Peptides against a protein of PDB entry 5ONS. Designs and how they scored, part 56

Target 1, 181 residues: chain A of PDB entry 5ONS
Amino acid sequence: MFKKFDEKENVSNCIQLKTSVIKGIKNQLIEQFPGIEPWLNQIMPKKDPVKIVRCHEHIEILTVNGELLFFRQREGPFYPTLRLLHKYPFILPHQQVDKGAIKFVLSGANIMCPGLTSPGAKLYPAAVDTIVAIMAEGKQHALCVGVMKMSAEDIEKVNKGIGIENIHYLNDGLWHMKTYK

## One batch from the design tools (peptide; aimed at target 1 W39 R83)

Design b2_p30_5_s2 (made by RFdiffusion4, then SolubleMPNN; from b2_p30_5, 12 letters changed)
Fold by OpenDDE base, seed 3:
Structure b2_p30_5_s2 (fold): chain B 181 residues (1-181), chain A 30 residues (1-30)
Amino acid sequence: as target 1 above (181 residues)
Amino acid sequence: MKEEQLKLQEENSKLTDDELAELVEKEYDL
């Protein structure tokens, strides 16, 4: 999603959200990420305005005090930014790729099934379309936010093709954006 | 695993946003 993303070229505008819209978004976030509920007031304090940075290709980034928290495309599901995910690693269920897959993930490549079933990888139960944190062998923090394109069960059984779609990865355009105030 | 993740959250909460980002970048040799 952010392979060729550049703040200067791909951001269209920024809009401050109304209170009612913010409440709706918070409810949606809790629905998508139940584990975030106890932390949501810390992540999105009531006193702080919530903004949406509108980008090209129908990408929207939810921000608080310039911190990039979540993003979505075409009003689809919200994804946490890696920066937020690093603060709260439990927001997403995890999958772990092997060491060899790291360089490919960091190039924006989708995660192939063998990278999730090989020694060093760890595959956890997850349904298709689940948004997941991609972890890496020997690393503590997520390197990617992805979407399960196959269930964990099917990844293990089929072990061929795209297991997880790479949505946002370390050092992509969103990562480099860092903040937006 | 959730306990470990909560512990990590606690540890990371002691870092600034920039420090945490730098830590992760170093972790991945970026």
Scores: peptide ipSAE 0.788, ipTM 0.969, DockQ to the pose 0.790
OpenDDE base, seeds 1, 2, 4, 5: peptide ipSAE 0.787, 0.787, 0.787, 0.786; ipTM 0.968, 0.968, 0.969, 0.968

Design b2_p30_5_s3 (made by RFdiffusion4, then SolubleMPNN; from b2_p30_5, 11 letters changed)
Fold by OpenDDE base, seed 2:
Structure b2_p30_5_s3 (fold): chain B 181 residues (1-181), chain A 30 residues (1-30)
Amino acid sequence: as target 1 above (181 residues)
Amino acid sequence: MLEEQLKLMEENSKLSDEELDELVLKEYDL
């Protein structure tokens, strides 16, 4: 999603959300990420305005105090940014790729099944279309936010093709955006 | 596990945003 993203070229505008819209978004976030509920007031304090940065390709980035928190495309599900995920690692269910997959993930490549089934990888139960944090062998922090293109069960059985779609990865265009005030 | 993740969260909360970024980038040799 952000492989060729550039703030200067791909951001269209920024809008400040009304309180009713913010409430709706918070409810959506809790629905998507139940574990975030106790932390949501810390992440999105009531006193702070919430903004949407509108980008090309129908991408919207949710921001508070300039921090990029979540993003979505075409009003689909929200994804946490890696920076938010680094602060709150439990927001997403995890999958772990082996050491050899790291360089490919960091190039924006989708995660292939063998990288999730090999020694050093850890594959946890997850349904297709689940948004997941991609962890790596020997590392503490997520390097990628992805979407399961196959269930964990099918990844193990088929063990071929794209297991997880790479949505946002460390050092991509969204990462380089850092803040938006 | 969740307990480990909560501990990591606590540890990371002691870092500035910039420090956390640098820590993660360094972790991945970037």
Scores: peptide ipSAE 0.795, ipTM 0.972, DockQ to the pose 0.760
OpenDDE base, seeds 1, 3, 4, 5: peptide ipSAE 0.793, 0.793, 0.794, 0.792; ipTM 0.972, 0.972, 0.972, 0.972

Design b2_p30_5_s4 (made by RFdiffusion4, then SolubleMPNN; from b2_p30_5, 14 letters changed)
Fold by OpenDDE base, seed 3:
Structure b2_p30_5_s4 (fold): chain B 181 residues (1-181), chain A 30 residues (1-30)
Amino acid sequence: as target 1 above (181 residues)
Amino acid sequence: MLEEQLELMKKNSELSDEELEKEVLEEYDL
């Protein structure tokens, strides 16, 4: 989603959200990420305005005080930014790729099944379409936010093809967009 | 794993955003 993203070229505008819209979004976030509920007031303090940065290709980035928190495309599900996920690593269920897969993930490549089933990888139960944090062997912090294209069960059984779609990865265009005020 | 994640969160909360970024980038040799 952000492989060729550039703030200067791909941001269209920024709007400040009304209170009612913010409440709706918070409810959506809690629904998607139940574990975030106790922390949501810390992440999105009531006193702070919430903005949406609208980008090309129907990408929207939710921001508070310039911090990029979540994003979505075409009004689909919200994804946490890696920066937020690093602060709150429990927001997403995890999957772990082996060491060899790191370079490919960091290039924006989708995660292939063998990278999730090989020694060093850890595959946890997850349904297709689940948004997941991609962890790496020997690392503490997520390097990617992805979407399960196969269930964990199918990844193990088939062990071929794209297991997880790479949505946002460390050092991509969104990562380089550190803040937006 | 949740306990470990919460512990990591607590650890990271002691860092500035810039420090946390540096730690992550260093972790991945970036």
Scores: peptide ipSAE 0.778, ipTM 0.969, DockQ to the pose 0.768
OpenDDE base, seeds 1, 2, 4, 5: peptide ipSAE 0.776, 0.778, 0.778, 0.775; ipTM 0.968, 0.969, 0.969, 0.968

Design b2_p30_6_s1 (made by RFdiffusion4, then SolubleMPNN; its pose is not in this set)
Fold by OpenDDE base, seed 4:
Structure b2_p30_6_s1 (fold): chain B 181 residues (1-181), chain A 30 residues (1-30)
Amino acid sequence: as target 1 above (181 residues)
Amino acid sequence: MEEEEKEKELKEKVEENIKKAEEFLAELDK
């Protein structure tokens, strides 16, 4: 999603959200990520305005105090940014790729099934379309936010093709934005 | 020639990003 993304070229505008819209978004976030509920007031304090940075290709980034928190495309599901995920690693279920897959993930490549079933990888139960944090063997911080294209069960059984779609990865265009006010 | 140059630039950018990410990860794990 952000492989060729550049803040200067791909950001269109920024809007401040009304209270009613914020409430709706918070409810959606809790629905998507139930574990975030106790932390939501810390992540999105009531006193702080919530903004959406609108980008090309129908990408929207939810921000509070300049911090990039979540993003979505075409009003689909919200994804946490890696920066937020690093602070709150429990927001997403995890999958772990092997050491050899790291360089490919960091290039924006989708995660192939063998990278999730090989020694050094760890595959946890997850349904198709589940948003997941991609961890790496020997690393403590997520490399990537992805979406299961196959269930964990199918990844193990088929062990061929794209297991997880790479959505957001370290040093992509979104990562480089850092903050936006 | 222009397309090849753009492809080369993109490849170089990706390689740089990989390196920076790996360095970042290494720092985070310290």
Scores: peptide ipSAE 0.121, ipTM 0.623, DockQ to the pose 0.020
OpenDDE base, seeds 1, 2, 3, 5: peptide ipSAE 0.057, 0.116, 0.111, 0.059; ipTM 0.622, 0.634, 0.648, 0.646

Design b2_p30_6_s2 (made by RFdiffusion4, then SolubleMPNN; its pose is not in this set)
Fold by OpenDDE base, seed 5:
Structure b2_p30_6_s2 (fold): chain B 181 residues (1-181), chain A 30 residues (1-30)
Amino acid sequence: as target 1 above (181 residues)
Amino acid sequence: DEEEKLKKELEELAKENEKKAEEEEALWDK
């Protein structure tokens, strides 16, 4: 989603959200990520205005005090940014790729099944379409936010093709954006 | 109270995680 993203070229505008809209978004976030509910007031304090940075390709980035928190495309599901995920690693279920897969993930490549089933990888139960944090062998923080293209069970059984779609990764255009006010 | 205590602990945890992530970022090429 952000492989060729550039703040200067791909950001259109920024709008401040009304209270009612913020409440709706918070409810949606809790629906998507039930475990986030106790943390949501910390992530999005009531006293702080919430903004949406509108980007090309129908991408919207939710921000508070310039911090990029979540993003979505075409009003689809919200994804946490890696920066938020680094602060709150529990927001997403995890999958771990082996050491050899790291360089490919960091290039924006989708994650192939063998990278999730090989020694050094750890595959945890997850249904297709689940948004997941991609961890790496020997690392403690996520390098990528992805979407399961197959269930964990199918990844293990089939062990061929794209297991997880790479949505947002370390050093992509969103990562380099850092802040926006 | 307990709620405020937990909140503070969670804030500190988040800050620590952020710091550790930044430190780890510098080591991705190793």
Scores: peptide ipSAE 0.490, ipTM 0.874, DockQ to the pose 0.428
OpenDDE base, seeds 1, 2, 3, 4: peptide ipSAE 0.452, 0.440, 0.443, 0.440; ipTM 0.863, 0.859, 0.860, 0.857

Design b2_p30_6_s3 (made by RFdiffusion4, then SolubleMPNN; its pose is not in this set)
Fold by OpenDDE base, seed 2:
Structure b2_p30_6_s3 (fold): chain B 181 residues (1-181), chain A 30 residues (1-30)
Amino acid sequence: as target 1 above (181 residues)
Amino acid sequence: EEEEEKEEEEKKLVEKYKEEAEKFLEEEDK
């Protein structure tokens, strides 16, 4: 999603959200990420304005106090930014890729099934379309936010093709967009 | 030579991953 993203070229505008819209978004976030509920007031304090940064390709980034929290495309599901996920690693279920997959993930490539079933990888139960944090062997921080294109069970059984779609990765255009005030 | 170049590129990517993760931690501790 952000492989060729540049803030100067791809940001269209920024809008402040109305209270009713913010409430709706908060409810959606709790529905998508039940584990975030106790933390949501810390992440999105009631006193702080919530903004949407509108980007090209129908990308919207949810921001509070200039921090990039979540993003979506075409009014689809919200994804946490890696920066938020590093603070709250429990927001997403995890998958772990092997060391060999790191370079490909960091290039924006989709994650192939063998990179999730090989030694050093860890595959956890997850359904198709689940948003997941991609971890790497021996590393503490997620390097990617992805979407399961196959269930964990099918990844293990088939062990071929795209297991996880790469949505947002470390050092992509969104990562370089540190803040937007 | 092509394998060595790929290994060097891989090392650079891994190092960048480490640097970014470390930098993130340092920025959050300020």
Scores: peptide ipSAE 0.282, ipTM 0.763, DockQ to the pose 0.048
OpenDDE base, seeds 1, 3, 4, 5: peptide ipSAE 0.147, 0.164, 0.032, 0.042; ipTM 0.657, 0.561, 0.529, 0.523

Design b2_p30_6_s4 (made by RFdiffusion4, then SolubleMPNN; its pose is not in this set)
Fold by OpenDDE base, seed 3:
Structure b2_p30_6_s4 (fold): chain B 181 residues (1-181), chain A 30 residues (1-30)
Amino acid sequence: as target 1 above (181 residues)
Amino acid sequence: SEEEEEKKKLEEEVKKNIEEAEKFLEEQDK
């Protein structure tokens, strides 16, 4: 989603959200990420304005005090940014790729099934379309936010093709954006 | 306060994690 993203070229505008809209978004976030509820007031303090940065390709980034928190495309589900995920690693269920897959993930490549079934990988139960944090063998921070294109069970059984779609990864355009006020 | 201490601890941990991530990226760029 952000492989060729550049703030200068791809950001269109920024709008401040109404309180009612913010409430709706918070409810949606809790629905998507139940574990976030106790932390949501810390992540999105009531006193702080919430903004949407509108980007090309129908991408929207939710921001508070310049911090990039979540993003979505075409009004689909929200994804946490890696920067937020590094603060709150429990927001997403995890999957672990082997060491060999790291360079491909960091190039924006989708994660192939073998990279999730190898001895250095750890595949946890997850349904198709689940948003997941991609961890790597020997690493403590998430490298990528992805979406399960197959269930964990099917990844193990089929062990061929795209297991997880790469949505946002370390060193992509969103990562480099860092902040926006 | 305990809350303030926990907040500071979290902030320090977050900072450390970000620094680790950035270091990791620098290593990958070599």
Scores: peptide ipSAE 0.258, ipTM 0.725, DockQ to the pose 0.229
OpenDDE base, seeds 1, 2, 4, 5: peptide ipSAE 0.209, 0.223, 0.031, 0.093; ipTM 0.751, 0.758, 0.521, 0.660

Design b2_p30_7 (made by RFdiffusion4)
Pose (drawn by RFdiffusion4):
Structure b2_p30_7 (pose): chain A 181 residues (1-181), chain P 30 residues (1-30)
Amino acid sequence: as target 1 above (181 residues)
Amino acid sequence: EIEELEEEIEELQEEIEELGEENKELAEEE
């Protein structure tokens, strides 16, 4: 979603949200990520203004104190940014690719099933369309936010095709936009 | 007993928050 994204060519503007809207977004975040509820007062303090950074192709980035928290396209599901995920890794279920796939996902490639079924990889049960944190064999931190395109059981069996869609990866355009200011 | 458990939960949340900040800095240093 952000492979060729930068602030100049992609950010149209930034709107500050009213209280009515903030509560609605928080509710959606709760519905989508149940375990995030105890941590929202910390992630989105009552004191801080909440802004949406509007981007081309109807991408929205939720920001608090200039920190990028979540993003979505159209009115689709929210995804955590990798920076927020690094602070709270438990927000998402995990999938671990083998170390050989790291280079390819850092270049923006989708995750093929061999990257999840090979030794060094760890595949956990997940239904299709689950938003997952992509972990790497031998790495402590997540390197990609993905969406299951095949269920985990199908990935083990079919073992060919895109297993996980690469949505956001380390040092993509979104990662380079460290803060909005 | 309930008040003591609430205080323990707050302390644990503070520790997790601090560890989360350190973990974010470590991930950015990579």

Design b2_p30_7_s1 (made by RFdiffusion4, then SolubleMPNN; from b2_p30_7, 19 letters changed)
Fold by OpenDDE base, seed 5:
Structure b2_p30_7_s1 (fold): chain B 181 residues (1-181), chain A 30 residues (1-30)
Amino acid sequence: as target 1 above (181 residues)
Amino acid sequence: SKEEEEKKKKEEMEKLEKEGEEREKEALAE
């Protein structure tokens, strides 16, 4: 989603959200990420305005105090930014790729099934369309935020093709995006 | 001041950039 993203070319505007809209978004976030509920007041303090940065291709980025927290496309599900995910790694369920897949993931490549089934990888139960954090063998920080294109079960059975779509990866255009206050 | 805030934002971005570079380096290490 952000492989070719350039802030200068792709950001349209920034708007401040009304309190009612913020409440709605918070409820949506809790629904998507139940584990975030105890932390949401810390992530999104009531005293701080919430803003949406609107980008091309119908991408919206939720920000508080300039920090990029979540993003969505076409009013679809929210994804946490890697910046937020690194602070709160439990927001998403994890999948782990093998060592060989790391360089490809960090280049924005989709995660192929063998990278999830090989020695060193760890594949956890997950349904299609589940938003996941892609971890790496022997590494601490999530490499990317992805979406299951196959169930974990099917990845193991078929073991061919794209298992997880790479949505947002470390040092992509979103990672390098400036803060908006 | 506005200038101080802009400076702070720049410093925050530099920090994030450094973190990104370090984390990628860590990921690609070995």
Scores: peptide ipSAE 0.487, ipTM 0.843, DockQ to the pose 0.060
OpenDDE base, seeds 1, 2, 3, 4: peptide ipSAE 0.140, 0.463, 0.477, 0.040; ipTM 0.638, 0.835, 0.833, 0.448

Design b2_p30_7_s3 (made by RFdiffusion4, then SolubleMPNN; from b2_p30_7, 19 letters changed)
Fold by OpenDDE base, seed 1:
Structure b2_p30_7_s3 (fold): chain B 181 residues (1-181), chain A 30 residues (1-30)
Amino acid sequence: as target 1 above (181 residues)
Amino acid sequence: EEEEKKKKLEEEKKKLEEEGKKRQEEAEKL
């Protein structure tokens, strides 16, 4: 999603959200990420304005105090930013790739099934279309936010093709954006 | 009071991280 993303070229505008819209978004975030509920007042303090940064390709980035929290495309599901996920690693279920897959993940490549079934990888139960944090052996922080293209069971059984779509990764255009005030 | 709230939240965060880790370890045993 953000491989060729540049803030100067791809940001269209920033809109401050109305209270009713913020409430709807908070409810959606709790529905998508139940574990976030106790933390949502810390992540999105009631006193702080919530903004949407509108980008090209119908990308929207949810921001509070200039921090990039979540993003979505075409009013689809919200994804946490890696910056938020590093603060709250429990927001997403994890998958772990092997050491060999790291360079490909960090280039924005999709995660292939062998990179999830090989020694040093850890495959956790997850359904298709589940948003997941991509971890790596020996690394403490998520490398990527991805979407399961196959179930964990099918990844193990088929062990071929794209297991997880790479949505957002370390050092992509969204990562480099850092803040937007 | 804000520092105590922050400390409690950090303790809860640590607990959730530990619970998450346990769930991961349990999923690895399956």
Scores: peptide ipSAE 0.073, ipTM 0.643, DockQ to the pose 0.089
OpenDDE base, seeds 2, 3, 4, 5: peptide ipSAE 0.027, 0.030, 0.029, 0.032; ipTM 0.546, 0.533, 0.516, 0.568

Design b2_p30_8 (made by RFdiffusion4)
Pose (drawn by RFdiffusion4):
Structure b2_p30_8 (pose): chain A 181 residues (1-181), chain P 30 residues (1-30)
Amino acid sequence: as target 1 above (181 residues)
Amino acid sequence: EEWEERQEELEEILEEEEEEVKEGTWEPME
């Protein structure tokens, strides 16, 4: 979603949200990520203004104190940014690719099933369309936010095709936009 | 049975990470 994204060519503007809207977004975040509820007062303090950074192709980025928290396209599901996920790794279920796939996902490639079924990879049960944190064999931190395109059981059986869609990866355009200011 | 074990392993990992964040012992990447 952000492979060729930068602030100049992709950010149209930034709107500050009213209280009515903030509560609604928080509710959606709760519905989508149940375990995030105890942590929202910390991630989105009552004191801080909440802004949406509007981007081309109807991408929205939720910001608090200039920190990028979540993003979505159209009115689709929210995804945590990798910076937020690094602070709260439990927000998402995990999938671990083998170390050989690291170079491909850092270049923006989708995750193929061999990257999840090979030794060094760990595949956990997941239904299709689940938003997952991509972990790497031998790495402590997540490197990609993905969406299951095939269920985990299908990935083990079919073992060919895109297993996980690469949505956001380390040092993509979104990662380079460290803060909005 | 193998799929249940993998699910339990995933839940344990997530609970451990949440506890470490709560204790302030988790080290986020910058």

Design b2_p30_8_s1 (made by RFdiffusion4, then SolubleMPNN; from b2_p30_8, 15 letters changed)
Fold by OpenDDE base, seed 1:
Structure b2_p30_8_s1 (fold): chain B 181 residues (1-181), chain A 30 residues (1-30)
Amino acid sequence: as target 1 above (181 residues)
Amino acid sequence: SEWEKRRKEQEELLKKLEELVKKGLYKPLE
């Protein structure tokens, strides 16, 4: 989603959200990520304005105090940014790729099944379309936010093809955006 | 089952991470 993203070229505008809209978004975030509920007041303090950065290709980025928190495309589900995920690593279920898959993930490549089933990888139960944090053997912080294209069971059973779609990865255009005020 | 074992492991992992964050023992990338 952000492989060729550039803040200067791909941001259209930024709007401050009304209270009612913020409430709706918070409810959606809790629905998507139940574990975030106790932390949401810290992540999105009531006293702080919430903004949406509108980008090309129907991308929207939710920001508070300049911090990029979540993003979505075409009014779909929200994804946490890696920067938020690195602060709250428990808000997404994890999948761990092996050491050899790291360089491919960091190039924006989708995660292939063998990288999730080989020694050093850890594959946890997850249904198709689940948003997951891509961890790596020997790395503390998530490399990528992805979406399961196969169930965990099918990944292990079939063990070929795209297991997880790479949505947002370390050092992509969104990562380098860093802040927006 | 193996999958139930992994589910439980995942649950425990995420809870541990949350506790580390609460204690300020988990730092983001610089």
Scores: peptide ipSAE 0.745, ipTM 0.960, DockQ to the pose 0.882
OpenDDE base, seeds 2, 3, 4, 5: peptide ipSAE 0.745, 0.742, 0.743, 0.743; ipTM 0.960, 0.959, 0.960, 0.959

Design b2_p30_8_s2 (made by RFdiffusion4, then SolubleMPNN; from b2_p30_8, 15 letters changed)
Fold by OpenDDE base, seed 2:
Structure b2_p30_8_s2 (fold): chain B 181 residues (1-181), chain A 30 residues (1-30)
Amino acid sequence: as target 1 above (181 residues)
Amino acid sequence: SMKEERRKEQEKELEELKKKVEEGTWVPLE
């Protein structure tokens, strides 16, 4: 989603959200990520305005005090930014790729099944369409936010093709955006 | 089952991470 993203070229505008909209978004976030509920007041304090950075290709980034928190495309599900995920690493289920897959993930490539089933990888139960944190062998911080394109069970059984779609990865355009005020 | 075992493993790992965040010992990446 952000492989060729640049703030100067791909951001259209930024709008401040109404309180009613914010409430709706918070509820949606809790629904998507139940584990975030106790932390949401810390992440999105009631006193702080919430903004949406509108980008090309129907991408919207949710921000509070300049921090990029979540994003979505075409009003689809919200994804946490890696920066938020790094602060709250438990808000997504994890999948771990082996060392060999790291360079490909960091190039924006989708995660192939063998990178999730080989020694050094760790595959945890997850259904199709689950948003997951992509961890790496020997690393403690997520490299990528992805979406399961196959269930964990099928990844193990089939062990070929795209297991997880790479949505947002470390050092992509969104990562480099860092803040937006 | 292996599935259940892996699920429990992840739940434990995520809980440990949560505790580190709660304790303030978790350090995000720069």
Scores: peptide ipSAE 0.692, ipTM 0.948, DockQ to the pose 0.935
OpenDDE base, seeds 1, 3, 4, 5: peptide ipSAE 0.690, 0.689, 0.690, 0.690; ipTM 0.947, 0.947, 0.948, 0.947

Design b2_p30_8_s3 (made by RFdiffusion4, then SolubleMPNN; from b2_p30_8, 17 letters changed)
Fold by OpenDDE base, seed 1:
Structure b2_p30_8_s3 (fold): chain B 181 residues (1-181), chain A 30 residues (1-30)
Amino acid sequence: as target 1 above (181 residues)
Amino acid sequence: SDWEARRAEQEAELAALKKAVEEGTWVPLE
């Protein structure tokens, strides 16, 4: 989603959200990520305005005090930014790729099944369409936010093709955006 | 089962991470 993303070229505008909209978004976030509920007050303090950075390709980034928190495309599901995920690494279920897959993930490539089934990888139960944190063998911080394109069971069974779609990864355009006020 | 064990492992790992964040011992990247 952000492989060729550049803040100066791809951001259109920024709007401040109404209270009612913020409430709706918070409810949606809790629905998507139940474990985030106790943390929303510190992630999105009531006293702080919530903004949406509108980008090309129907991408919207949710921000508070300049921090990039979540993003979505075409009003689809929200994804946490890696920066938020790094602060709260437990808000997504994890999948771990082997050491050899790291360079491909960091190039924006989708995660192929063998990279999730080989020695050094860890494949945890997850249904199709689950948003997951992509961890790496030997690393403690997520490399990528992805979406399961196959169930964990199917990844292990079939062990061929795209297991997880790469949505947002370290050093992509969103990562380099850092903050936006 | 193997999958149940994996689920339990994942839950334990996530719980440990949450605890580290709560205690202020977790260090984000950058």
Scores: peptide ipSAE 0.740, ipTM 0.959, DockQ to the pose 0.900
OpenDDE base, seeds 2, 3, 4, 5: peptide ipSAE 0.737, 0.738, 0.738, 0.739; ipTM 0.959, 0.959, 0.959, 0.959

Design b2_p30_8_s4 (made by RFdiffusion4, then SolubleMPNN; from b2_p30_8, 13 letters changed)
Fold by OpenDDE base, seed 5:
Structure b2_p30_8_s4 (fold): chain B 181 residues (1-181), chain A 30 residues (1-30)
Amino acid sequence: as target 1 above (181 residues)
Amino acid sequence: MEWEERRKEQEELLKKLEEEVKAGKYVPLE
């Protein structure tokens, strides 16, 4: 989603959200990520305005005090930014790729099944379309936010093709955006 | 079952991470 994203070229405008809209978004976030509920008031304090940075390709980034928190495309599901995920690494279920897959993940490549089934990888139960944090063997912080394109069971069974779609990864355009006020 | 064990491992992992964050032991990547 952000492989060729550039803040200067792909951001169109920024809108401050009304209270009612914020409440709706918070409810949606809790539905998507139940584990975030106790932390949501810390992530999005009531006293702080919430803004949406509108980008090309119908991408919207939710921000508070310049911090990029979540993003979505075409009003689909929200994804946490890696920067938020690095603060709250428990808000997404994890999948771990082997060392060999790291360079490909960091290039924006989708995650192939063998990278999730090989020694060094760890594959946890997850249904298709689950948003997951992509961890790496020997690394503490998530490298990528992805979406399961196959169930974990099917990944292990079939063990070929795209297992997880790479949505947002370290050093992509969103990562380099860092803040927006 | 293998998958049940993995599920439990995942659950414990996420819980541990949350506790580490609560305790201020988790440092984000800069």
Scores: peptide ipSAE 0.716, ipTM 0.947, DockQ to the pose 0.933
OpenDDE base, seeds 1, 2, 3, 4: peptide ipSAE 0.716, 0.716, 0.711, 0.713; ipTM 0.948, 0.948, 0.947, 0.947

